# Peptides against a protein of PDB entry 6MBK: the designs that were tried, part 176

Target 1, 240 residues: chain A of PDB entry 6MBK
Amino acid sequence: GFEMVNFKEEGFGLRATRDIKAEELFLWVPRKLLMTVESAKNSVLGPLYSQDRILQAMGNIALAFHLLCERASPNSFWQPYIQTLPSEYDTPLYFEEDEVRYLQSTQAIHDVFSQYKNTARQYAYFYKVIQTHPHANKLPLKDSFTYEDYRWAVSSVMTRQNQIPTEDGSRVTLALIPLWDMCNHTNGLITTGYNLEDDRCECVALQDFRAGEQIYIFYGTRSNAEFVIHSGFFFDNNSH

## One batch from the design tools (peptide; made by RFdiffusion4, then SolubleMPNN)

Design b2_p20_8_s1 (from b2_p20_8, 6 letters changed)
Fold by OpenDDE base, seed 2:
Structure b2_p20_8_s1 (fold): chain B 240 residues (1-240), chain A 20 residues (1-20)
Amino acid sequence: as target 1 above (240 residues)
Amino acid sequence: RIPPNGGGVGDIPLWSEIKK
């Protein structure tokens, strides 16, 4: 009922190939297709994860490294998804000097600087970990782990991470949701939920979409403050 | 600023919870 399209101004998005009615379930993504903290633990990153307190404490960073490992793996199941991700983001970590100067008149500058410092510190920490930790030897990052890589991964996760239920619904975990996250934003209501019975994310149509129309979803109310790293941090209390 | 794409729902609730 839909296809991936590269729109001129919006980048990749979904276009309806048939008429879709409001509230129709048009898109679902099974848990097995998600990039989650659990899939990170089950990947080549697993041994390092089990030994690094930061990866264990911060699920978003675990996802970032999972994303980097999979990107560096030519045969990764998620290659088709990763290739749809932006190469750069309109987030504070990518602000140019002029954009930063513009923000100097606002309190946002403090958040930007904080984000820069935190991200740089994290990178420095993990660079050392990757170079020295025995369980990092098999990671496809040892010889190719730049700040730009880390910035990209952190920004990807920050802009695309979702809390989803665990399989038993007793807790939440973090996930990137392939295909679904290709939908661009419009104003409206949340139309995505998790179906535990079928163990999948489900998206129903916000409105009627005709064949050939772009399919939009509502991201919720977002502010620039939500795209600050310290605001996007997730601490997994269950790992302690 | 809203990023292009990215699946904006930071929290995907259970249907059973939101349809109550």
Scores: peptide ipSAE 0.346, ipTM 0.800, DockQ to the pose 0.523
Fold by OpenDDE base, seed 5:
Structure b2_p20_8_s1 (fold): chain B 240 residues (1-240), chain A 20 residues (1-20)
Amino acid sequence: as target 1 above (240 residues)
Amino acid sequence: RIPPNGGGVGDIPLWSEIKK
């Protein structure tokens, strides 16, 4: 019922291949296709995850490393998804000097500098971990882990991470949702939910879409603070 | 600027919770 299209002005999005009615379930993504903290734990990253307190405490960082490991793995199931991700982002981590100077006149500058500092510190920490930790030897990142890699992964997760229920519905976890996250934003209502019985994310149409029209979803009301790495840090409640 | 990319920082609730 839809296809991925590169729209000239909006970049990648989803286009309807048939008429879709409002409230029609047109898109679903099973848990097994999601990139989650759990899939990170079950990947080549698992041994390191089990030994690193920061990976365990910060699901967004776990997802970032999961994304990097899968990107570096030619046979990764998520290669088609990863190839659809932007190579660069319009996030503060990518701001040029002039853009940062512009922000100096705003109250956002403190948050931007904090984000830069924290990201740099995280990179330095994990660079050392990757170089020295025994369980990092099997990671495809062992010989190639740059700040640019980390910045990209962190930005990818920051812009695309979602909170979803765990398999038993008792807790929440973080996930990247392939295909679904290709939908561009429009004003409206939340039309995505998790079906625990079928263990999948489900998206219903916000409105009628005709064949050939771009399919939009509503991301919700996002504050500028939500685009700061600090607000995107969900600590895994594993400490409680 | 809303990221042109979908779903960032979103909460995907259970349908059972939304339909109430």
Scores: peptide ipSAE 0.335, ipTM 0.798, DockQ to the pose 0.490
Fold by OpenDDE base, seed 4:
Structure b2_p20_8_s1 (fold): chain B 240 residues (1-240), chain A 20 residues (1-20)
Amino acid sequence: as target 1 above (240 residues)
Amino acid sequence: RIPPNGGGVGDIPLWSEIKK
């Protein structure tokens, strides 16, 4: 019903291969395919996770390191997914001086500065952890952990992380959702939910899509400032 | 700027809570 396509300006997205009707369940992703905090804990990162307070406290950072570890692992199950991720982002961490100056006219500038500061501090912290912690020795990034790596991973997670239910539905955890997250954004309503019985994320079509049309989803209620901070873009048609 | 791909809704609810 859909295919991955590299669009000129939007990067990779999903294109309908047939007509899809509104509210049709066209896409689902089983939990086993997700990159989650739990999969991070069960990976080579697990021992370090169990000993590092920051990884434990900040699931998004755990996902970032999980992503980096898997990217550095040629046999990673998630290599096909990782290869679809942008190499760079338009998020604040990638802003040039002129872009930062542009944001000075907005309240978002303080959040941008906070991101810069926090990301730099996190990198410095984890660089030391990776170099010195016993459980970091087996990490594939042990000898290659640059700020650029960390910036990329943090930005990837920031733009793509989702809260999903735990397996028993009693709590929430964080996840990257392969294939599904290739859908680009449009204004609308939330059309993705978690089916706990089948243990999968499910996406229904926001609208009718004809064969050959790009399939869009709504990323949620965000202001333009939040889009800049979390996704690195302004959306003029954002009704929120 | 054009919205990048990423999906990140931030919260994917249980269908059972919102859709029966």
Scores: peptide ipSAE 0.357, ipTM 0.799, DockQ to the pose 0.666
Fold by OpenDDE base, seed 3:
Structure b2_p20_8_s1 (fold): chain B 240 residues (1-240), chain A 20 residues (1-20)
Amino acid sequence: as target 1 above (240 residues)
Amino acid sequence: RIPPNGGGVGDIPLWSEIKK
């Protein structure tokens, strides 16, 4: 009942191909189609993941490497999804000198510099890991791992990661949700939930949409600053 | 600026927790 369309002002989004009623279940994504920390563990990244403490402790970094490995794999199931992702982002990691100077007068500057410094340190660490670790030899990115690659992957995950339940519902994990994350934002109520019985993400319509109208969802009350600065710091307190 | 696309909700709740 929908299609992906490039809207002139909003960029890519979803358009209704038929009339959709408010509260109608119009979109669902089964767990098997999600990019998750679990799918990263089950991929070519799995052997390295099992040996690297940072990948184990930081699910967002695991997703970033999963995204890079799948992007470098021509036969990846997620190629159609990855091709829809932006090539660049308006995140602090992409800020030019003048944009950083403008932020120097704000309280956000400390967080921006911290994020930049941490990302650079992570890249330097993983560059060495990829060059020296035996389990990195099978990664498709071994001979092509630049800071630009890492910055893109981290920014993609930071802007699109979602917390979802595990299969048994006892814990949470991180996921990228293909197709669903193409919906643009509007003011309203949260209309997306996880159905454990059918093991899928489900989205119901926020309002009536006519055939030909863009379908919007509500992302929640998170500020742009929280999306840009804080969404990347899910420290998995895997102290257990 | 709201990021284009990206399910920025970051938290997908269980339906059982929302349907009170």
Scores: peptide ipSAE 0.345, ipTM 0.796, DockQ to the pose 0.513

Design b2_p20_8_s2 (from b2_p20_8, 7 letters changed)
Fold by OpenDDE base, seed 5:
Structure b2_p20_8_s2 (fold): chain B 240 residues (1-240), chain A 20 residues (1-20)
Amino acid sequence: as target 1 above (240 residues)
Amino acid sequence: MIPPHGGGVGNIPLWSEIQK
């Protein structure tokens, strides 16, 4: 029903290979294909996760490390997905001096600096953890963990993380949703939901799409403030 | 790929919650 295409102006997106009608279920992603906090816990990162309070408290950081570990693993199931991710992002963590100067005229500057400082502090903390913690010895990051790696992973998670229900539907967890997150954004209504019975993310078409047309979805209304302030700091409520 | 606003956390609710 669809294929991944590199569009000249918009980058990677999904293109319909057949006519898709509005409200048609055209895309679904089972939980087993998602990168989640749970999959991070069940990965090579699991032993370290079980002993590091920050990884336990910060699901986004757990996802960032999960992403880095899988990227460094040639046999990772998620290699095809990871290869589709941007190598750089237009996030505040990548802003050059001139871009930061432009932001100085805005109220967002304090939040940008805060995010930068927090990310740098996190990197310094985890650099030490990776170098000294016994359970970090088996991580593919042991010999190569740079700020650029961390910045990339944090930015990847920041731009792509989603809240999804846990398996029992009692709580929410964080997830990267491969294939689905390749859809570019348009204005409209939320057309993605979680089917707990089949344990999968489901996306229905926002409108009719003809064969050969790009498929767009609506990610929802998100503020720049939410992007800058909250995207990098979701505490798992299990700590309180 | 990334939304025009730069991204952020998405919320994928249960269908049962949206249909109510």
Scores: peptide ipSAE 0.373, ipTM 0.783, DockQ to the pose 0.358
Fold by OpenDDE base, seed 4:
Structure b2_p20_8_s2 (fold): chain B 240 residues (1-240), chain A 20 residues (1-20)
Amino acid sequence: as target 1 above (240 residues)
Amino acid sequence: MIPPHGGGVGNIPLWSEIQK
């Protein structure tokens, strides 16, 4: 009922191939297709994850590394998804010096600087981990892990991570939702929910869409506070 | 597309939680 299209101003989005009615379930993504903290743990990153406290404590960073590992893996199941991701983002980590200078007059500058410092520190930390940790030897990042890679992955996760229920519904975890996150944003009501019985993310149409129209969804209200890399970390209390 | 307000964590609730 839809196709991926590169829209000139908005980048990739979904276009209806038929008429879709409001509240129609037009898109669903099974858990198996999601990039989650759990899939990161079950990937080549798993051994390192099990021994690195930061990866365990910060699900967003775990997703970032998962994304990088899968990007560097030619046979990754998620290659089709990863190839649709932007190469650059309009996030503070990509701001030019002039943009940062402009922000110096605003309260946002403190958050930007914090984000820069945190990201740089994380990169430096994980660069060392990748170079020295025994369980990092199998990572495709072993020989190529740049700040640009890390900046990209962190920004990808920051802009696209979602809280979803765990398999038993008892907790929340972080996920990138392929295909679903290709829908561009519009104002409206939340029309995406998780179906635990079928173990899938489900999206119903916000409005009627005619064949040939771009399908928009409402991602929810996001605050500037959520823009901080740390806003998406979940302390897994199971690290005890 | 990056959502307005610079992105962040989305929330995909259980349908059962929304219907209440």
Scores: peptide ipSAE 0.380, ipTM 0.787, DockQ to the pose 0.356
Fold by OpenDDE base, seed 2:
Structure b2_p20_8_s2 (fold): chain B 240 residues (1-240), chain A 20 residues (1-20)
Amino acid sequence: as target 1 above (240 residues)
Amino acid sequence: MIPPHGGGVGNIPLWSEIQK
């Protein structure tokens, strides 16, 4: 199998405990273990979700709030997963003044400022919603919802969200995939697919791995342009 | 850990779609 290891430079990753052959199914995650827009709807966030147009229209934000609610819940099923997430990210939302100054000479500065402004506006909106909306009263966020919390959740989702099929395979939804997303990235081919029959994400080995080697996967080609919060914009067609 | 520059939505298709 594999084990979770904290690597010095790469943070958490997976290490093979036995020899794994190329194309071997070594990792799978059932839908029930995923954090999805659907699981958000079925959580304590559900009543608020049903009444807030932004949560309905933007699946990434729904996931962010789902993540925050579960983090604030000591008995959450996802606590072990959440504890593996970074406390901070090397994303534009975490750039310091000096890093921003360095980017002033690049075209990226416009995207960074846009992301900052959008995230701040979203936070301000949801802060008001949490304080005033009746369905927010039971949320663990009511008494503790800071910009830092929101920034963290948005960044977590932005870096880790995946598009997966719905249960019937007719549509796509957004998901965080525990355990799977602990694999560090390498160049190669996508070796992760969804198995509808068993209703699970499945990952096959990109190459042969020996016992003791770190297991790497290819997440796909991702660009810096995808760090725009709007890249995670997911129109829920069911809201119309 | 996902690369710092690895933002965006990962696409996990159905196996049946990859095999086509």
Scores: peptide ipSAE 0.374, ipTM 0.775, DockQ to the pose 0.364
Fold by OpenDDE base, seed 3:
Structure b2_p20_8_s2 (fold): chain B 240 residues (1-240), chain A 20 residues (1-20)
Amino acid sequence: as target 1 above (240 residues)
Amino acid sequence: MIPPHGGGVGNIPLWSEIQK
């Protein structure tokens, strides 16, 4: 029903291969295909996760390390997904001096500096952990863990992480949702939900799409400050 | 310009919570 296409102005997105009607379930992703905190615990990272308080307390960092471990694993199930991720991001962690100066007049500047400082501190902490912790010896990252690796992984998670229900629906966990996160954003209503009975993320069409048209979804309403912090994007018409 | 993928924590609710 759809295919991945590189659109000239918008980059990679999904294009309809047939007519799709409004509210039609056109895309679903089972839990087993998601990168989650739970899949991180069940991976080669599991032993270290069980011993490190920061990994346990911060699901986003657990996902970042999960992403790095899977990227370094040639036989990883998620290799096709990881290969679709950007190599660099327009997030504050990648900002040059001139971009930071532009943000000095905004309320976001303090959060940007805080994020940068925290990320640097986290890297220094985990560099030491990877070098000294016994359970880190099995990680494919032991001989190659740079700040650039960490910055990339953190930025990947920051721009793509989602809260999804746990299997029993009693709590939320963090997940990367392959294929679904390739859709570009438009204004509208949320058309993605979780189906606990079938244990999958489900996306229904926001509107009618004809064969050959790009499929857009609405990821939710966010402030400009949140977009700057998480995506490095300013949208003037986002009057919130 | 259409905003890119919404950075940060997105929320995927249960369908049962939306179909009220």
Scores: peptide ipSAE 0.380, ipTM 0.764, DockQ to the pose 0.411; fails the geometry check

Design b2_p20_8_s3 (from b2_p20_8, 6 letters changed)
Fold by OpenDDE base, seed 4:
Structure b2_p20_8_s3 (fold): chain B 240 residues (1-240), chain A 20 residues (1-20)
Amino acid sequence: as target 1 above (240 residues)
Amino acid sequence: MIPPNGGGVGNIPLWSEIKE
């Protein structure tokens, strides 16, 4: 019912190949296709994860490193997904001096500075970890871990992380959701939930889409995985 | 409003502080 298309101004997105009705379940993504904290733990990153308190405490950073490791792995299952990700972002970590100056007049400047300092500290910390920790030797990042790499991964996770339930539904974890996150954002209602019975993310159409139209979804907020999939479908308009 | 892929000045993603 849809196809991946590169929209020049918006990057990759999904285009309807047929008419899709509002509330129609048109897209689902099984857990096995997700990049999760759990998949990170089960990857080449696992040994380091088990030894590093920050990776354990901060699932978003775990996802960032998972993303970097998989990007550096030619045979990674997630290569097709990773290739759809932007190479750069219009987020604070990519702001130029003029953009930062513009934001100085806004309340956002404090958040920008926080992101800068936190990301820099994290990079410095993990650079040392990757260079010195025994369990980092297997990582494809051992000889190539730049700030640009980390900035990219962090920004990717910042913009795309989601909360999903664990397999047993007892708690939430963090995930990147391939294919689903290719839907570009529009204001509206959250139309994505997690089906624990089938162990998959499910997305229903926000509105009617005709064949040939780009399919948009509402992501809600993208701060620290504030988009909660396991809560089901929300009908509150969280436009911002 | 959050533009596609969460980019733009209007969206300031939060990044947790390093936890030691």
Scores: peptide ipSAE 0.024, ipTM 0.534, DockQ to the pose 0.064
Fold by OpenDDE base, seed 1:
Structure b2_p20_8_s3 (fold): chain B 240 residues (1-240), chain A 20 residues (1-20)
Amino acid sequence: as target 1 above (240 residues)
Amino acid sequence: MIPPNGGGVGNIPLWSEIKE
């Protein structure tokens, strides 16, 4: 009922291939297709994850490294998804000097600087970990882990991570939701929920869409504060 | 700034939580 299309102004999005009615379940993504903290634990990153306290404490960073590992793996299941991700983002980590100077006149500058500082520190820490930790030797990142790589991964996760229920619904975890996150944003109501019975993320149409129209979803109200790396702090209670 | 796609730091609740 839909296809991925590169729209000129909005980048990649989803286009309806048939008429879709409002509230119709047009898109669902099973848990097994999600990039989650759990899938990170079950990947080549797993051994390092089990030994690194920061990866365990910060699910967003775990997802970032998961994303980097999978990107560096030609046979990764998520290659088709990763290839759809932007190469650059309009996040503070990508601001040029002029943009930063403009922000100096705003209250946001402190948050931006904090984000830069934290990201740089994280990179420095993990660079050392990747170079020295025994469990990092098998990661496809040992010879190709630049700040640009880390900035990209962090920004990808920052802009695309979602909180979803665990399999038993008792807790929450972080996930990237392939295909679903390709829908561009519009104003409206949240029309995405998780179905535990079928163990999948489900999206119903916000409105009627005709064949050939771009499908939009509402992500919710997003503030600039949500672009602070600290906003992704969902502590896995099992890590304590 | 809201990214055009990706969802940001979203919350995907259980349907049961939305329908109640």
Scores: peptide ipSAE 0.376, ipTM 0.800, DockQ to the pose 0.479
Fold by OpenDDE base, seed 2:
Structure b2_p20_8_s3 (fold): chain B 240 residues (1-240), chain A 20 residues (1-20)
Amino acid sequence: as target 1 above (240 residues)
Amino acid sequence: MIPPNGGGVGNIPLWSEIKE
């Protein structure tokens, strides 16, 4: 009922191939297709994850490394998804000197510098871990782990991570939701929920869409500050 | 600034929690 299209101004989005009615379930993504903290634990990253406190404590970083490992794996199941991701982002981590100078007149500068500093520190830490930790030897990152790689992965996760229920519904975990995250944003109500019985993320149409129209969803009200704040401090209670 | 795609950070609740 939809197709991925590269729109000139908005980049990739979804276009309806048929008429879709409001509240119609038009898109669903099973858990097995999601990139989650759990899938990271079950990947080549698993052994390192089990021994690194930061990976355990910060699910967003775990997802970032999971994304990098899968990107570096030609046979990764998520290659088609990863190829749809932007190569660069308009996040503070990509701001040029002029943009930073402009921000010096705003209160946002402190948050930007904090994000830069934290990201740089994380990179330095994990660079050392990748070079020295025995469980990092099998990672496809050992010989190719640059700050640009890390910046990209962190930015990808920051802009695309979602909280979803665990399989038993008792807790929440972090996930990247392929295909669903290709929908561009519009104002409205949240029309995405998780169906635990079918173990899938489900999206219902915000409004009627005709064949040929772009499908939009509402991501929620988000501020620039939320992107900065949520860049790193998801304390996963699963560290136990 | 809202990213064009991605929806992060989003909260995807259980449908049962929204309907209550």
Scores: peptide ipSAE 0.375, ipTM 0.796, DockQ to the pose 0.483
Fold by OpenDDE base, seed 5:
Structure b2_p20_8_s3 (fold): chain B 240 residues (1-240), chain A 20 residues (1-20)
Amino acid sequence: as target 1 above (240 residues)
Amino acid sequence: MIPPNGGGVGNIPLWSEIKE
């Protein structure tokens, strides 16, 4: 009922291939297709995850490394998804000197500097971990882990991470939702929910869409505070 | 692809929590 299209102004998005009615379930993504903290644990990153407290505590960083590992893996199931991700982002981590100078006159400068500092510290920490930890030897990024890689992964996760329920519905976890996150944003109501019985993300149409029209969804109200990577976006208390 | 505000953590609630 839809196809991926590169729109001139909006970039990649989804276009309806048939008429879609309001509230129609037009898109669903099973858990097995999601990039989650759990899939990170079950990947080549798993052994390192099990021994690194920061990866365990900060699900967003776990997702970032999961994304990097899968990107570096030619046979990754998520290669088609990863190839659709932007190579650069309009996030503070990508601001040029002129943009930062402009922000110096604003209260946002403190947050930007904090984000830079935190990201740099995280990179330095994990660079050392990747170079020295025995379980890092099998990571495809062992010999190529740059700040640019980390910046990209962090920005990808920051812009695309979602909280979803765990399989038992008792807790929330972080996930990247392929295909679904290709929809561009519009004002409206949240029309995406998780179906625990079928174990999938489900998106219903916000409005009627005709064949050939771009499908928009509402991502919800996100605050600028989410740009501040102080202690991570999600603290997983899995200290056990 | 990216929300106008630059992104953040989205929340995908359980349908059962919304419909009740």
Scores: peptide ipSAE 0.370, ipTM 0.786, DockQ to the pose 0.362

